# Ledger of designs, part 18: peptides against a protein of PDB entry 3J47

Target 1, 121 residues: chain A of PDB entry 3J47
Amino acid sequence: IRLTNQLKSLKGLQSKLKDVVEYLDKVINKELPINHTILGKLQDVFNLLPNLGTPDDDEIDVENHDRINISNNLQKALTVKTNDELMVIYISNLVRSIIAFDDLIENKIQNKKIQEQRVKD

## One batch from the design tools (peptide; made by RFdiffusion4, then SolubleMPNN)

Design b1_p11_3_s3 (from b1_p11_3, 6 letters changed)
Fold by OpenDDE base, seed 2:
Structure b1_p11_3_s3 (fold): chain B 121 residues (1-121), chain A 11 residues (1-11)
Amino acid sequence: as target 1 above (121 residues)
Amino acid sequence: LSLEEIINLLL
């Protein structure tokens, strides 16, 4: 339940991010007027985002090296955590499939026993 | 706890 809810929330976030990209593309293409209230809220979101970017190789000033290492470590930690959570979901789905298969075998065995009893009466 | 109960707690 908890991991399924996290995945559902993440899929919902991904959908909303796609809607934001589509909005920005329409604004860039001049299909929609610039809404400064939406842009202000997007700026607030970007200001709250941890720096997860690798700096492009063109901005490696020596003073950023510690910040780059922290950002790379955070990105790696988030990737590992996400992979571990996905692995638990995958294993859980495999085990559910195995249990459902075992229940199906037991059901077939019981049905066979009932049929064999009805043929003897 | 059955294995199913553990999975239902995790999912």
Scores: peptide ipSAE 0.085, ipTM 0.767, DockQ to the pose 0.013; fails the geometry check
Fold by OpenDDE base, seed 1:
Structure b1_p11_3_s3 (fold): chain B 121 residues (1-121), chain A 11 residues (1-11)
Amino acid sequence: as target 1 above (121 residues)
Amino acid sequence: LSLEEIINLLL
């Protein structure tokens, strides 16, 4: 239930991101007029994203050192949380595989007993 | 509660 709801929410976010990309492509191709209110809201979304700093922008402005440390701590906390969620998914899939393997063994044992009875009759 | 029911509750 909880992980299924997270996956459903993530799929919903992926669909919305695709709709945003398709909208931006239509605006770039001049198929749609530029809506400054939509662009302003997209800028607000990008400003609320944790700085997923690619390690390759080592040039611009000594005034953001505290914001960079806060963003790196937030990115690290999000990475740890994501790793813990992936570990729970992995363990859940491992346990499902063990149960399915046990059921397969029991089904093979039952089928073998039925075959041994049919050879004696 | 079977182990399968617990997994279905978690996922």
Scores: peptide ipSAE 0.058, ipTM 0.733, DockQ to the pose 0.013; fails the geometry check
Fold by OpenDDE base, seed 3:
Structure b1_p11_3_s3 (fold): chain B 121 residues (1-121), chain A 11 residues (1-11)
Amino acid sequence: as target 1 above (121 residues)
Amino acid sequence: LSLEEIINLLL
């Protein structure tokens, strides 16, 4: 139940992110006027996002070395967490596929027995 | 509890 709800929430987030991208594309193409309130809210969202970028290898300032190590540790921690969550989803789907395959084998055996009985009557 | 019911409980 919890992981199914997380997957549903993630799909809902993905749809909303697509709507935001489509809005931004329309603004870039000058099809819609720039709404500074929406842009400010998007900036707030981006400022709350962890820096997931590898620091561009082009800004080796000595002040960034601690920020680079923090960013790499955060990216690694998020990658590990994402891998563990994906592993649980993968195992769950694999087990469901095995159960469905077993049910298909049993259904095929039962259907064969019913056909063999109908040929003897 | 079927294995499917256990998975659906965990998920």
Scores: peptide ipSAE 0.067, ipTM 0.748, DockQ to the pose 0.013; fails the geometry check
Fold by OpenDDE base, seed 4:
Structure b1_p11_3_s3 (fold): chain B 121 residues (1-121), chain A 11 residues (1-11)
Amino acid sequence: as target 1 above (121 residues)
Amino acid sequence: LSLEEIINLLL
């Protein structure tokens, strides 16, 4: 349930990001008027996004060193969290596959017993 | 809780 809901939420986010890109493309192509209120809200969203980039080695201004360390620590924390979440998904899928295989074995054993009884009658 | 019940709670 939780993983299915996370996947659904991620798909929903992906759809919304696509809608935003399509809106921006229409604005760039002058098909839609520029709405400064929408652009301001998009800027607020981008300002709330963690810096997920490795600092390009070309923007080491000494004033960014603390922001670079925070970004690298956040990227590492997100990578670890993602690995832990993927590990839980992997284990859950492995266990589901083992259960389904066990059920298949039991069904095959039962079917064989039924067939052996029908050959004796 | 069976292992199946745990998976059904997680997924």
Scores: peptide ipSAE 0.066, ipTM 0.744, DockQ to the pose 0.013; fails the geometry check

Design b1_p11_3_s4 (from b1_p11_3, 6 letters changed)
Fold by OpenDDE base, seed 1:
Structure b1_p11_3_s4 (fold): chain B 121 residues (1-121), chain A 11 residues (1-11)
Amino acid sequence: as target 1 above (121 residues)
Amino acid sequence: LSLEEILDLLL
């Protein structure tokens, strides 16, 4: 239930991001007028995103050392959280595989007993 | 609590 809801929420976010890209492409191609209110809200979203950049592309501006440390701590916390969620998915799939193998073994044992009875009759 | 009930709580 919880992981299914997270996947549904992520798919909903992916759809919304696609709609934003399609809107920006139409604005770049001059098919739609520039809406400064939408662009301002998109800029606010980008400013609220953790810096997910690799540490290798930011050789420009020594004034953000405290923001870089906060972004690296947030990126590390998001990476740890994502790893823990992947571990829960892995364990859940392992447990499902064990149950499915147990059911398969029991079904094979029952089928073998039925065959052995039919050979004695 | 069956293993299935634990999976339903996780997923």
Scores: peptide ipSAE 0.090, ipTM 0.779, DockQ to the pose 0.013; fails the geometry check
Fold by OpenDDE base, seed 4:
Parts: C-alpha cells; structure tokens; sequence
Structure b1_p11_3_s4 (fold): chain B 121 residues (1-121), chain A 11 residues (1-11)
C-alpha cells in the first residue's frame, strides 16, 4: 500500500512539473503574460531544492567550499536513502514472486490430483 | 504474521 501511494505521489509530482514546464514555455513564447507572483513562487521552490549537482569543477571559489561539502554530503545521503528504498522494493517484489510461484505449484499439484482421480473413475 | 501480512505492512 505505501509503495503504491509513493508511486502515485511521484506520478502526481511529475504531472505538476510538466504543467510548470508547459507554463514556462508558453511564457517564453509570449503566448502568456509574465506573472511575477508565479515566478516568485517558482524561485522559492528552486531555493528550497537541495543542490543535487556535483559542483562543476570550474566554479570552485574558496567561499563555496562549505556549500560543496554540504552538497556532496546531501547527495551521498540521498543516494544511500534511495538505495535503501530500492532494496525494500526489490525484496518486496522478490517475496511477491515467491508467493505467486508457491500458489502456482499448489494449483499444479491440485490439478494433477483431480486429473488422477478422474482417470481412476 | 504471514508473509502476505508483512507485504501489506510494507506496501
């Protein structure tokens, strides 16, 4: 249940991100007027996003060294968290496959017993 | 807890 809800939430987020891109494209193409309130809210969202990039080796000003270390630590933490979440998904899918295989074996055994009874009558 | 009950808690 939780994984299905997470996937649904992620699909919902993906749809909303697509709507934002389509809006920005229409604004760039001058099909829609610039709304500074929407742009301000988008800027607030981008400012709340963790820096997920490795800093390009070309912007190492000495003042960014603490921000680079924070970004690298956050990227590592997100990678570990993602690996742990993927491991739980993998184990869950493996277990479902084992259950479905066990049910298939039991169904085959039952069908064989029914066929052997019908051949004796 | 059956294996199915564990899956229902995880998923």
Amino acid sequence: as target 1 above (121 residues)
Amino acid sequence: LSLEEILDLLL
Scores: peptide ipSAE 0.077, ipTM 0.767, DockQ to the pose 0.013; fails the geometry check
Fold by OpenDDE base, seed 5:
Structure b1_p11_3_s4 (fold): chain B 121 residues (1-121), chain A 11 residues (1-11)
Amino acid sequence: as target 1 above (121 residues)
Amino acid sequence: LSLEEILDLLL
């Protein structure tokens, strides 16, 4: 009973991970717009993932120290890269919002000038 | 390239 429930939970996790990969592939292929809330949550998941290179704290074989350092450096490099990508995307959205606001102001000024001309004729 | 076209290349 306990082992069957763990296998069912693991299969459920595997399915969800597949759905995340399929979403990321669609974003990479530009089929879907980048969702920063999803990327931020994925970053949180990667930061909460125990280093997949630490076997439980009871067998420090001296040969695994280089593998642990490579895994930690890869995780840190992925976290930094993802943070820089999220920053670029955040800045891009801010700039898009500023442009859209400037266009809105210009359109409002033009509409006001058109109304003032129609009241003089 | 408009500033909008540059943003669409960055996103």
Scores: peptide ipSAE 0.068, ipTM 0.755, DockQ to the pose 0.019
Fold by OpenDDE base, seed 3:
Structure b1_p11_3_s4 (fold): chain B 121 residues (1-121), chain A 11 residues (1-11)
Amino acid sequence: as target 1 above (121 residues)
Amino acid sequence: LSLEEILDLLL
């Protein structure tokens, strides 16, 4: 139940992110006026996002070395968390595939027994 | 525990 709810929530988030991208594309194409309130809220979201970028190898300023190590540690922690979540999804899909295969075998055995009975009557 | 009951515990 919890993972199904997380997947549903993630699909809902993906839809909302698509709507935000479509809105931004319309603003870039000048089809919609720039709303500074929406832009401010998007900036707040981006400022709350962990820096997932590899630091562009082009800004080796000595002041960034501590930020590079923090970013790499954060990226590694997020990669581990994502891998663990993907592993649970993978195991869940594997178990569902095994159950579905067992049900197909049992259905095939039952159908064969029914055919063998119909040939004897 | 059926494999379905294990899935329901994981999900």
Scores: peptide ipSAE 0.086, ipTM 0.778, DockQ to the pose 0.013; fails the geometry check

Design b1_p11_4_s1 (from b1_p11_4, 7 letters changed)
Fold by OpenDDE base, seed 3:
Structure b1_p11_4_s1 (fold): chain B 121 residues (1-121), chain A 11 residues (1-11)
Amino acid sequence: as target 1 above (121 residues)
Amino acid sequence: TLLKLIELYKK
């Protein structure tokens, strides 16, 4: 059951990737105008898929090899750039969380001191 | 800091 569902999900992903390739081929052939919204969503998909393995070089026609290498290098460059940008955002959010935690500790210290003073009065 | 919190509970 679990393995069959994983295979079904993978086949569904493969079908969607084929539809994206067919769309890109139609855009390259100038059959369709460049849609910037689809291109943006495609960039988001490539940024979410860091490890699309290099297609095994053993079955690629020599004319497609240069295009696939350029596509793989571009995809890798986009993924690396997005990972570095996400790392900077993560570090920035971590630093903000540490500061907010220190402020919460200082507030708790002040509240305890005020309460101890009210019990002495 | 966390150290100041620990010192506050030790008193």
Scores: peptide ipSAE 0.036, ipTM 0.732, DockQ to the pose 0.007
Fold by OpenDDE base, seed 5:
Structure b1_p11_4_s1 (fold): chain B 121 residues (1-121), chain A 11 residues (1-11)
Amino acid sequence: as target 1 above (121 residues)
Amino acid sequence: TLLKLIELYKK
């Protein structure tokens, strides 16, 4: 019973990981627009992943410690770079939304002027 | 544009 439930949970995780890979492949191939909310959640998952460079805590060879630190520093550097890229995109989308709002206000002002002209004629 | 809207509501 316990082993069957663990195997079922692992198969469920494997299915979800395949769905994530398929989504990323579609984004890379430009078949889907980049969803920054999904990328932010994937980044949160990668930040919560146990260090993919730790073989289980029972083989302390001194040569593995430097490789683990390099892998962790690379992962941190990729995380920081991805966070800065996401921040620039969020700011760009915010600026576009503000411009679109300014254009909406100009359109409302123009429509009011056209209505006031039609009432005078 | 926002400034012109505020001026329009002050008249």
Scores: peptide ipSAE 0.039, ipTM 0.705, DockQ to the pose 0.007
Fold by OpenDDE base, seed 2:
Structure b1_p11_4_s1 (fold): chain B 121 residues (1-121), chain A 11 residues (1-11)
Amino acid sequence: as target 1 above (121 residues)
Amino acid sequence: TLLKLIELYKK
């Protein structure tokens, strides 16, 4: 249930991002008039986006080194957090599989004991 | 339980 909802939310976000790209392409091609209210809201979204770009190695102005380090630290922190969350999910699924296997073994042992008793009676 | 399985198959 939780994973299916996350995937549905991500697909919804992807669809909305596609609608934004298609809108911008139509504005660039002069098929639609420029809506300054939509562009202002898009600018607010871009200003709230963490710089997740790898700095293209071709614009290292010396004043941006601290911003590049902050961006790389944020991207690294997001990657580490995502890896740790995936690791916890993996371990949780592994533990559930081990428990289910242990229960199957115990059931097999009990069934063997019951069969051995029925052959003696 | 895994150790008991190994013992069960060793008989």
Scores: peptide ipSAE 0.040, ipTM 0.728, DockQ to the pose 0.006
Fold by OpenDDE base, seed 4:
Structure b1_p11_4_s1 (fold): chain B 121 residues (1-121), chain A 11 residues (1-11)
Amino acid sequence: as target 1 above (121 residues)
Amino acid sequence: TLLKLIELYKK
């Protein structure tokens, strides 16, 4: 259930991103008038994106790869960030499972002590 | 508690 909802939400986001790209392509092709209000909202979305490509300040190379390199660096940065977020969630779930196991052990020890007291009385 | 369990199984 939770994974299916995440996949549905991701597909919904992908559809909306495709609609935004198609809108921008129509504006670039002069098929639609430039709407400064839509462009401003899109700029706000880009400003809220974490910097998914500070170019590591060490590769000034060449004038014809920028869209593919930006998409690959963005995809790599999204993959790394997603892996780090998943790692933190995984560790948090492990810690919760260890705590719940510790509480179960303590409850079993207490129940054993109560039974040993009831056998001595 | 986990340490006490490990000690209990070592005995």
Scores: peptide ipSAE 0.042, ipTM 0.680, DockQ to the pose 0.006

Design b1_p11_4_s2 (from b1_p11_4, 7 letters changed)
Fold by OpenDDE base, seed 1:
Structure b1_p11_4_s2 (fold): chain B 121 residues (1-121), chain A 11 residues (1-11)
Amino acid sequence: as target 1 above (121 residues)
Amino acid sequence: ILLELIKLFEE
């Protein structure tokens, strides 16, 4: 249930992000007038995003090659974190399946003991 | 079964 809800929420976020990109492309191409209220809300959303592009440290001047490496390192770090979260969920589901199997075995043993007692009486 | 699973995470 929790994973299906997270995947549904992520798909809903992906759809909304696509609609935002399509809106921005139309504004850039001058197909739509700039709506300052929508642009202000987009800026608020970008300010609430985890800072995907600043390690704090002062200094001006290195070319566009380092921004691509930082974006790739952050994407890798987010991928590793997501993989670890998925691993914990997988292990939790495996443990739940083992417990349910143990309970099934114990219930079968108890049912057998009850049947053996009913045949002796 | 559960006790053997716990031992596997202590190694």
Scores: peptide ipSAE 0.039, ipTM 0.698, DockQ to the pose 0.010
Fold by OpenDDE base, seed 5:
Structure b1_p11_4_s2 (fold): chain B 121 residues (1-121), chain A 11 residues (1-11)
Amino acid sequence: as target 1 above (121 residues)
Amino acid sequence: ILLELIKLFEE
């Protein structure tokens, strides 16, 4: 029972990974527009992946060292890119909040001027 | 405020 459930869960994960690869291939081939929200969630998944270059320190086959270094460099590049994207989103939201605040202050000033005119007439 | 924010991005 436990082993059968683990095998079903693994098959379900394999199917989802295949669907992600098929989506990425369609985006690379320009068959689909780049969805930045899906790409951001995919980057979050890669950032949450355990370092794909840690086999526990007991099997140094020299052929795996280049693959480990490529995986670690990819993980680092994805983390830096995600941090820069989050920074741009944060700054954009901050600027929008400041503009919305400026508009609120201007609307309050205009409403005050309209009230002062109505008291003079 | 908006004009002062734009200046901060042009520097």
Scores: peptide ipSAE 0.039, ipTM 0.700, DockQ to the pose 0.011
Fold by OpenDDE base, seed 4:
Structure b1_p11_4_s2 (fold): chain B 121 residues (1-121), chain A 11 residues (1-11)
Amino acid sequence: as target 1 above (121 residues)
Amino acid sequence: ILLELIKLFEE
């Protein structure tokens, strides 16, 4: 259920991003007037995106080969970061499950002691 | 159990 909802939400985001690209293409082709309010909201979205590759401001060089390398290095960095974040969440959930199991064992030991006392009285 | 978890975070 949760994974299917995440996939549905991601497909909905992909559709909206496609509609934004199709709108921008129509504005570039002068088929639609420039709407400064839409452009401002799009700028706000880009400013809220994690910096998906600032080239460190120290190498001006060379048309067309770098966009693919920047996208691959960024995709790799996002994959590594996501893996590390998922590892921390996994460990935190594992620790929580072990604590809950320890509490269950302690409660079982206490209940056994109470039962053994009631049999001696 | 808790002491084995602490060791897993020190590796």
Scores: peptide ipSAE 0.041, ipTM 0.714, DockQ to the pose 0.010
Fold by OpenDDE base, seed 3:
Structure b1_p11_4_s2 (fold): chain B 121 residues (1-121), chain A 11 residues (1-11)
Amino acid sequence: as target 1 above (121 residues)
Amino acid sequence: ILLELIKLFEE
């Protein structure tokens, strides 16, 4: 249930992101008037996004080198933290699967003992 | 198996 809801939410986010791209393409092509309120909210979203800059744009401005290093260190720290959180969730699910497997083995052993008793009576 | 997993969470 939780994983299916997360996948549904992610698919819903992907659909909304596609609708935003299609809106921007229509604004670029002059098919729609520029809505400054939508553009301001989109700018706020981009300002809240960690700089997901691919390290391959090595050609704009020697004055931002400290901000680029802080952004790359923040992105790396967020990626590491997210990986560690996912690892803890994975290990927790693995442990639950092992407990359920041990319970299944014990149930199988008990059922075998009950059958061996019924054949002796 | 369970005792080794419990130790991994106590470290």
Scores: peptide ipSAE 0.045, ipTM 0.715, DockQ to the pose 0.011

Design b1_p11_4_s3 (from b1_p11_4, 6 letters changed)
Fold by OpenDDE base, seed 1:
Structure b1_p11_4_s3 (fold): chain B 121 residues (1-121), chain A 11 residues (1-11)
Amino acid sequence: as target 1 above (121 residues)
Amino acid sequence: LLKELIDLYKK
């Protein structure tokens, strides 16, 4: 019973991974539009993956070296993309904070002018 | 704007 449930869960995960690959292939081939919500969730999954570039030192087959290089290049590309996205969000929030501070100052100056007029009348 | 802020802080 326990082993059969583990095999069923693993087959279910394998099917979902195949559906993700088929979706990515359709997006690469421009058969489907880019969905940023799906890509964000895929990026979260890749950020939760342990470094696929640390083979535990016990099985260096020469066929794994090309897969390790592809994995390291993919992880580096995802890290660069994540850093660029975070930098754009940071700059956008900084600019928004400067504008909101500028508007707060203008509102404070206007309110002071209105109070000074009310004290003179 | 920034000059009017500095003048508002000096009064």
Scores: peptide ipSAE 0.024, ipTM 0.638, DockQ to the pose 0.006
Fold by OpenDDE base, seed 4:
Structure b1_p11_4_s3 (fold): chain B 121 residues (1-121), chain A 11 residues (1-11)
Amino acid sequence: as target 1 above (121 residues)
Amino acid sequence: LLKELIDLYKK
Protein backbone atom coordinates (compact mmCIF):
# COMPACT_ATOMS: atom_id res chain seq x y z
CA ILE B 1 0.00 0.00 0.00
CA ARG B 2 2.55 2.75 1.05
CA LEU B 3 5.03 1.92 -1.79
CA THR B 4 2.18 1.91 -4.38
CA ASN B 5 1.05 5.35 -3.15
CA GLN B 6 4.63 6.72 -3.39
CA LEU B 7 4.95 5.30 -6.94
CA LYS B 8 1.56 6.85 -7.88
CA SER B 9 2.64 10.24 -6.45
CA LEU B 10 5.98 10.06 -8.35
CA LYS B 11 4.14 9.19 -11.62
CA GLY B 12 1.79 12.14 -10.97
CA LEU B 13 4.81 14.46 -10.50
CA GLN B 14 6.42 13.08 -13.71
CA SER B 15 3.18 13.79 -15.66
CA LYS B 16 3.06 17.38 -14.30
CA LEU B 17 6.73 17.97 -15.21
CA LYS B 18 5.98 16.69 -18.76
CA ASP B 19 2.99 19.10 -19.02
CA VAL B 20 5.32 21.98 -17.98
CA VAL B 21 7.94 21.00 -20.63
CA GLU B 22 5.24 20.76 -23.35
CA TYR B 23 3.94 24.22 -22.28
CA LEU B 24 7.46 25.74 -22.44
CA ASP B 25 8.11 24.16 -25.88
CA LYS B 26 4.85 25.72 -27.19
CA VAL B 27 5.88 29.13 -25.79
CA ILE B 28 9.39 28.82 -27.37
CA ASN B 29 7.82 27.80 -30.73
CA LYS B 30 5.47 30.88 -30.48
CA GLU B 31 2.37 28.60 -30.53
CA LEU B 32 1.25 30.21 -27.21
CA PRO B 33 1.62 33.78 -25.90
CA ILE B 34 4.18 34.33 -23.10
CA ASN B 35 2.37 34.36 -19.77
CA HIS B 36 4.68 36.29 -17.41
CA THR B 37 2.66 35.17 -14.33
CA ILE B 38 3.18 31.44 -15.16
CA LEU B 39 6.86 32.08 -16.02
CA GLY B 40 7.37 33.96 -12.70
CA LYS B 41 5.81 31.06 -10.69
CA LEU B 42 7.95 28.54 -12.62
CA GLN B 43 11.07 30.63 -11.87
CA ASP B 44 10.10 30.64 -8.14
CA VAL B 45 9.86 26.79 -8.27
CA PHE B 46 13.32 26.54 -9.93
CA ASN B 47 14.80 28.94 -7.33
CA LEU B 48 13.45 26.64 -4.54
CA LEU B 49 14.81 23.46 -6.22
CA PRO B 50 18.21 22.27 -4.97
CA ASN B 51 20.77 22.41 -7.79
CA LEU B 52 21.07 18.61 -8.25
CA GLY B 53 23.30 18.91 -11.37
CA THR B 54 27.02 19.20 -11.37
CA PRO B 55 27.30 21.80 -14.17
CA ASP B 56 29.03 19.93 -16.99
CA ASP B 57 32.71 20.96 -16.61
CA ASP B 58 32.66 22.26 -20.24
CA GLU B 59 30.60 25.53 -19.64
CA ILE B 60 32.28 26.89 -16.46
CA ASP B 61 33.08 30.52 -17.06
CA VAL B 62 35.02 31.60 -13.89
CA GLU B 63 32.18 33.88 -12.59
CA ASN B 64 30.06 30.86 -11.44
CA HIS B 65 32.69 29.25 -9.11
CA ASP B 66 30.76 30.13 -5.90
CA ARG B 67 27.46 28.75 -7.36
CA ILE B 68 29.26 25.52 -8.41
CA ASN B 69 30.75 25.08 -4.91
CA ILE B 70 27.29 25.64 -3.35
CA SER B 71 25.74 23.13 -5.84
CA ASN B 72 28.44 20.47 -5.17
CA ASN B 73 28.17 20.96 -1.37
CA LEU B 74 24.35 20.69 -1.56
CA GLN B 75 24.50 17.56 -3.79
CA LYS B 76 27.02 15.98 -1.37
CA ALA B 77 24.86 16.93 1.64
CA LEU B 78 21.75 15.43 -0.06
CA THR B 79 23.70 12.23 -0.95
CA VAL B 80 24.93 11.88 2.68
CA LYS B 81 21.43 12.58 4.07
CA THR B 82 19.93 10.01 1.65
CA ASN B 83 22.54 7.42 2.72
CA ASP B 84 21.78 8.04 6.43
CA GLU B 85 18.01 7.75 5.78
CA LEU B 86 18.53 4.49 3.80
CA MET B 87 20.70 3.14 6.67
CA VAL B 88 17.90 3.87 9.21
CA ILE B 89 15.36 2.13 6.89
CA TYR B 90 17.72 -0.87 6.50
CA ILE B 91 18.22 -1.17 10.30
CA SER B 92 14.43 -0.89 10.83
CA ASN B 93 13.78 -3.70 8.29
CA LEU B 94 16.53 -5.84 9.90
CA VAL B 95 14.95 -5.37 13.38
CA ARG B 96 11.51 -6.27 11.93
CA SER B 97 13.01 -9.45 10.38
CA ILE B 98 14.63 -10.41 13.73
CA ILE B 99 11.29 -9.93 15.57
CA ALA B 100 9.47 -12.04 12.95
CA PHE B 101 12.17 -14.72 13.36
CA ASP B 102 11.75 -14.61 17.18
CA ASP B 103 7.97 -15.14 16.76
CA LEU B 104 8.73 -18.12 14.44
CA ILE B 105 11.11 -19.65 17.03
CA GLU B 106 8.57 -19.17 19.85
CA ASN B 107 5.84 -20.80 17.70
CA LYS B 108 8.19 -23.76 16.97
CA ILE B 109 9.02 -24.16 20.70
CA GLN B 110 5.30 -24.11 21.59
CA ASN B 111 4.52 -26.69 18.85
CA LYS B 112 7.35 -28.93 20.16
CA LYS B 113 5.97 -28.71 23.75
CA ILE B 114 2.45 -29.60 22.50
CA GLN B 115 3.85 -32.65 20.61
CA GLU B 116 5.84 -33.80 23.68
CA GLN B 117 2.68 -33.52 25.82
CA ARG B 118 0.67 -35.56 23.26
CA VAL B 119 3.34 -38.34 23.35
CA LYS B 120 3.22 -38.49 27.21
CA ASP B 121 -0.55 -38.73 27.28
CA LEU A 1 20.05 -11.37 20.36
CA LEU A 2 20.24 -13.17 16.93
CA LYS A 3 22.86 -15.68 18.23
CA GLU A 4 20.79 -16.34 21.38
CA LEU A 5 17.69 -16.87 19.18
CA ILE A 6 19.61 -19.38 16.98
CA ASP A 7 20.87 -21.20 20.13
CA LEU A 8 17.27 -21.28 21.49
CA TYR A 9 16.04 -22.69 18.12
CA LYS A 10 18.68 -25.52 18.26
CA LYS A 11 17.33 -26.72 21.66
Scores: peptide ipSAE 0.033, ipTM 0.624, DockQ to the pose 0.007
Fold by OpenDDE base, seed 2:
Structure b1_p11_4_s3 (fold): chain B 121 residues (1-121), chain A 11 residues (1-11)
Amino acid sequence: as target 1 above (121 residues)
Amino acid sequence: LLKELIDLYKK
């Protein structure tokens, strides 16, 4: 249930991002008039996005070296956090599988004991 | 768990 909802939310985000790209392409091609209210809201979204771009190696002005290091540190921190979250999910699923296997073995042992009693009566 | 599994297969 949770994973299916996350995948549905991600697909919904992907569809909305595609609609934004198609809108921007129509504005660039002069097929639609420039809506300054929509562009202002898009600028607000871009300003809230963490700089997750590696700057293409072609704009290394020496003043951007600290910003590149900050961006790389943020990407690394997000990657580490994601790996730790995935590890916790993996361990939780492994523990659940071990418990379910323990319960299956105990049930099989009990059923064998009951059958051995029924053959002695 | 593992010991009980081994004992289940030995019987």
Scores: peptide ipSAE 0.026, ipTM 0.640, DockQ to the pose 0.006
Fold by OpenDDE base, seed 3:
Order: structure tokens, then sequence, then C-alpha cells
Structure b1_p11_4_s3 (fold): chain B 121 residues (1-121), chain A 11 residues (1-11)
């Protein structure tokens, strides 16, 4: 249930992100009035996003070098943490597959013994 | 142990 709930939560987040894009497009097209409270909350979300540095902008100013190193260290730490979490999920699924295979072998052995008994009677 | 881990992730 936990993995299915994570997938459902991720699909829910994707749907909400699409609703936010559609809202922003309607505001850009002047179909909706600018809500400064909603825009302020979206700016707070974008400021909390790790700078997913596109590797191709080698031209922004020598005064941000400490913030870029902190952002890259945070992004690396988040990537490592995500990889470790995925590895634990993978190992847990592998262990489930091994036990299901052991249960299948035991069921085949029991069925063979029952057939060999029925041929002797 | 392995069954208990599986039951935790089947929930």
Amino acid sequence: as target 1 above (121 residues)
Amino acid sequence: LLKELIDLYKK
C-alpha cells in the first residue's frame, strides 16, 4: 500500500502542477485578474526549489559562488537520498520476489508428493 | 523477519 500511495500522491502532485500551469497561462492571457497573494505563494515555492542548474549557463556573476555551492551540495544530497530510498524499495521488491519463488517451489514439491502418493494407491 | 518486512510493504 505505501508504494501505491506514493504513486497516487505523485500523480496528484502532477495534476496540481498542471492546474497551476493552466492558472498561470490564464493570468498571462489576461483571462483572470492577477492575484498577488497566489503569485507571492508561487514565488515562495520557486525560491524553495533547489536551483536545478541547467549545466549550460556558464555566465552569471562572481558574487553568487557560495550560494551556488550550497545549492549544488543540497541538490547532490537530495539526489543521493532519493537514490538510497529507491535502492531500499528495489531490495524490498527483490526479497518479495525471492520469497514468492520459494513458496512456488515448495508448492510444486508438495503437489509432486501428492501425485506420487495417488499413483501408489 | 523477511515475511514481516513483506507484510509491512503489502500494507
Scores: peptide ipSAE 0.028, ipTM 0.605, DockQ to the pose 0.013

Design b1_p11_4_s4 (from b1_p11_4, 5 letters changed)
Fold by OpenDDE base, seed 5:
Structure b1_p11_4_s4 (fold): chain B 121 residues (1-121), chain A 11 residues (1-11)
Amino acid sequence: as target 1 above (121 residues)
Amino acid sequence: LLKELIDLYNK
């Protein structure tokens, strides 16, 4: 019973990880727009994964301490890089939204001028 | 932008 439940949970996790990879591939291929909320949640998951570079080798030897520090430094560097990339994309989308809002206001001004001309004819 | 919005609201 316990082993069967662990196997079901692991299969469920594997399915979810596959769905995440498929989503990222669609975003990379420009088939889907970048969703910053999803990317932020993926970043949170990567930040909670302490061990992307240590197999659970139950070998206590002093050489593993430098590998753990290198893995943690690489993870931290990847986190910082991903955060900076997400910030640039977020700012770029904010700027695009501001430009689209400017165009909307200009269109409203032009529509008002056209209505005022039609009332004078 | 903001100035044009205010000018549009005041007309």
Scores: peptide ipSAE 0.033, ipTM 0.667, DockQ to the pose 0.008
Fold by OpenDDE base, seed 2:
Structure b1_p11_4_s4 (fold): chain B 121 residues (1-121), chain A 11 residues (1-11)
Amino acid sequence: as target 1 above (121 residues)
Amino acid sequence: LLKELIDLYNK
């Protein structure tokens, strides 16, 4: 259930990002009039995006070195956090599978004892 | 679990 909802939300986000790209392409091609209210909201979204870009290796100004290190540290922190969350989900699913297997074995042992008793009676 | 598996196999 939780993973299916996350995948559905991510697919929904991907569809909305595609709709935004298609809108921008139509505006660039002059197929649609420029809507300054939509462009302002898109600019606000881009200003809220963490700098997740690998710096294109072509603008090494010495003032960008600290910003590059901060960006790489943020990307690394997001990757580590995501890996740790996935690990916890994996372990939780493994533990549930082990418990379900334990219950299956206990049920099989009990059923065998009941059958052995019925053969003695 | 593992002990019960072994005990189930040996029965």
Scores: peptide ipSAE 0.029, ipTM 0.637, DockQ to the pose 0.006
Fold by OpenDDE base, seed 3:
Structure b1_p11_4_s4 (fold): chain B 121 residues (1-121), chain A 11 residues (1-11)
Amino acid sequence: as target 1 above (121 residues)
Amino acid sequence: LLKELIDLYNK
């Protein structure tokens, strides 16, 4: 139950993220008026998002070296956490594949027995 | 083993 609920929640999050992208595209295309309350909430979400950008912008300020190291350590810690979460999903999918393979073998054995019985009658 | 994995997955 817990894993199915996590997958359902992740699919629900993906759908909501798609709806946010579609909303932003409509705002960029001037199809919808700029809602400052929605933009403020999106800005709060982006401020709560760790800088997931690679530090490949080689030009902002030698005074932030300690903040860059803290950001890189946070990004690394989040990448490790995400990798551990993906590993649990991978193991769960592997287990499902093994079960489906076992069921397929059993079905093949049963079908063979039914066919051998029909040839004897 | 498979049954315990199914039970863990269904939980």
Scores: peptide ipSAE 0.030, ipTM 0.623, DockQ to the pose 0.013
Fold by OpenDDE base, seed 1:
Structure b1_p11_4_s4 (fold): chain B 121 residues (1-121), chain A 11 residues (1-11)
Amino acid sequence: as target 1 above (121 residues)
Amino acid sequence: LLKELIDLYNK
């Protein structure tokens, strides 16, 4: 149940991000007028995102091949962290399935013992 | 678990 709800929420977020990209493309192509209220809300959303690519804007100077490496390292670190979190969720669901299978076996053994006792009485 | 599974399968 929890994993299915998380997957549904992630698919919903992906659809909304696609709608935002399509809106921004139409504004860039001048097919739609600039709505300052929508842009303000998008700015608020971007300000709530973890800084995926802005090292603090305290120094203008030219030529870092290193900034592309830092953004790639942060993206890799976030991908690894997300993979480890998904692994923990996977193992937790596997363990829960094994426990539920053990409980099913024990319940079947108990039900068989009860049925055998009822046939002897 | 595994021994009880085998015992359930053999009964």
Scores: peptide ipSAE 0.028, ipTM 0.638, DockQ to the pose 0.007

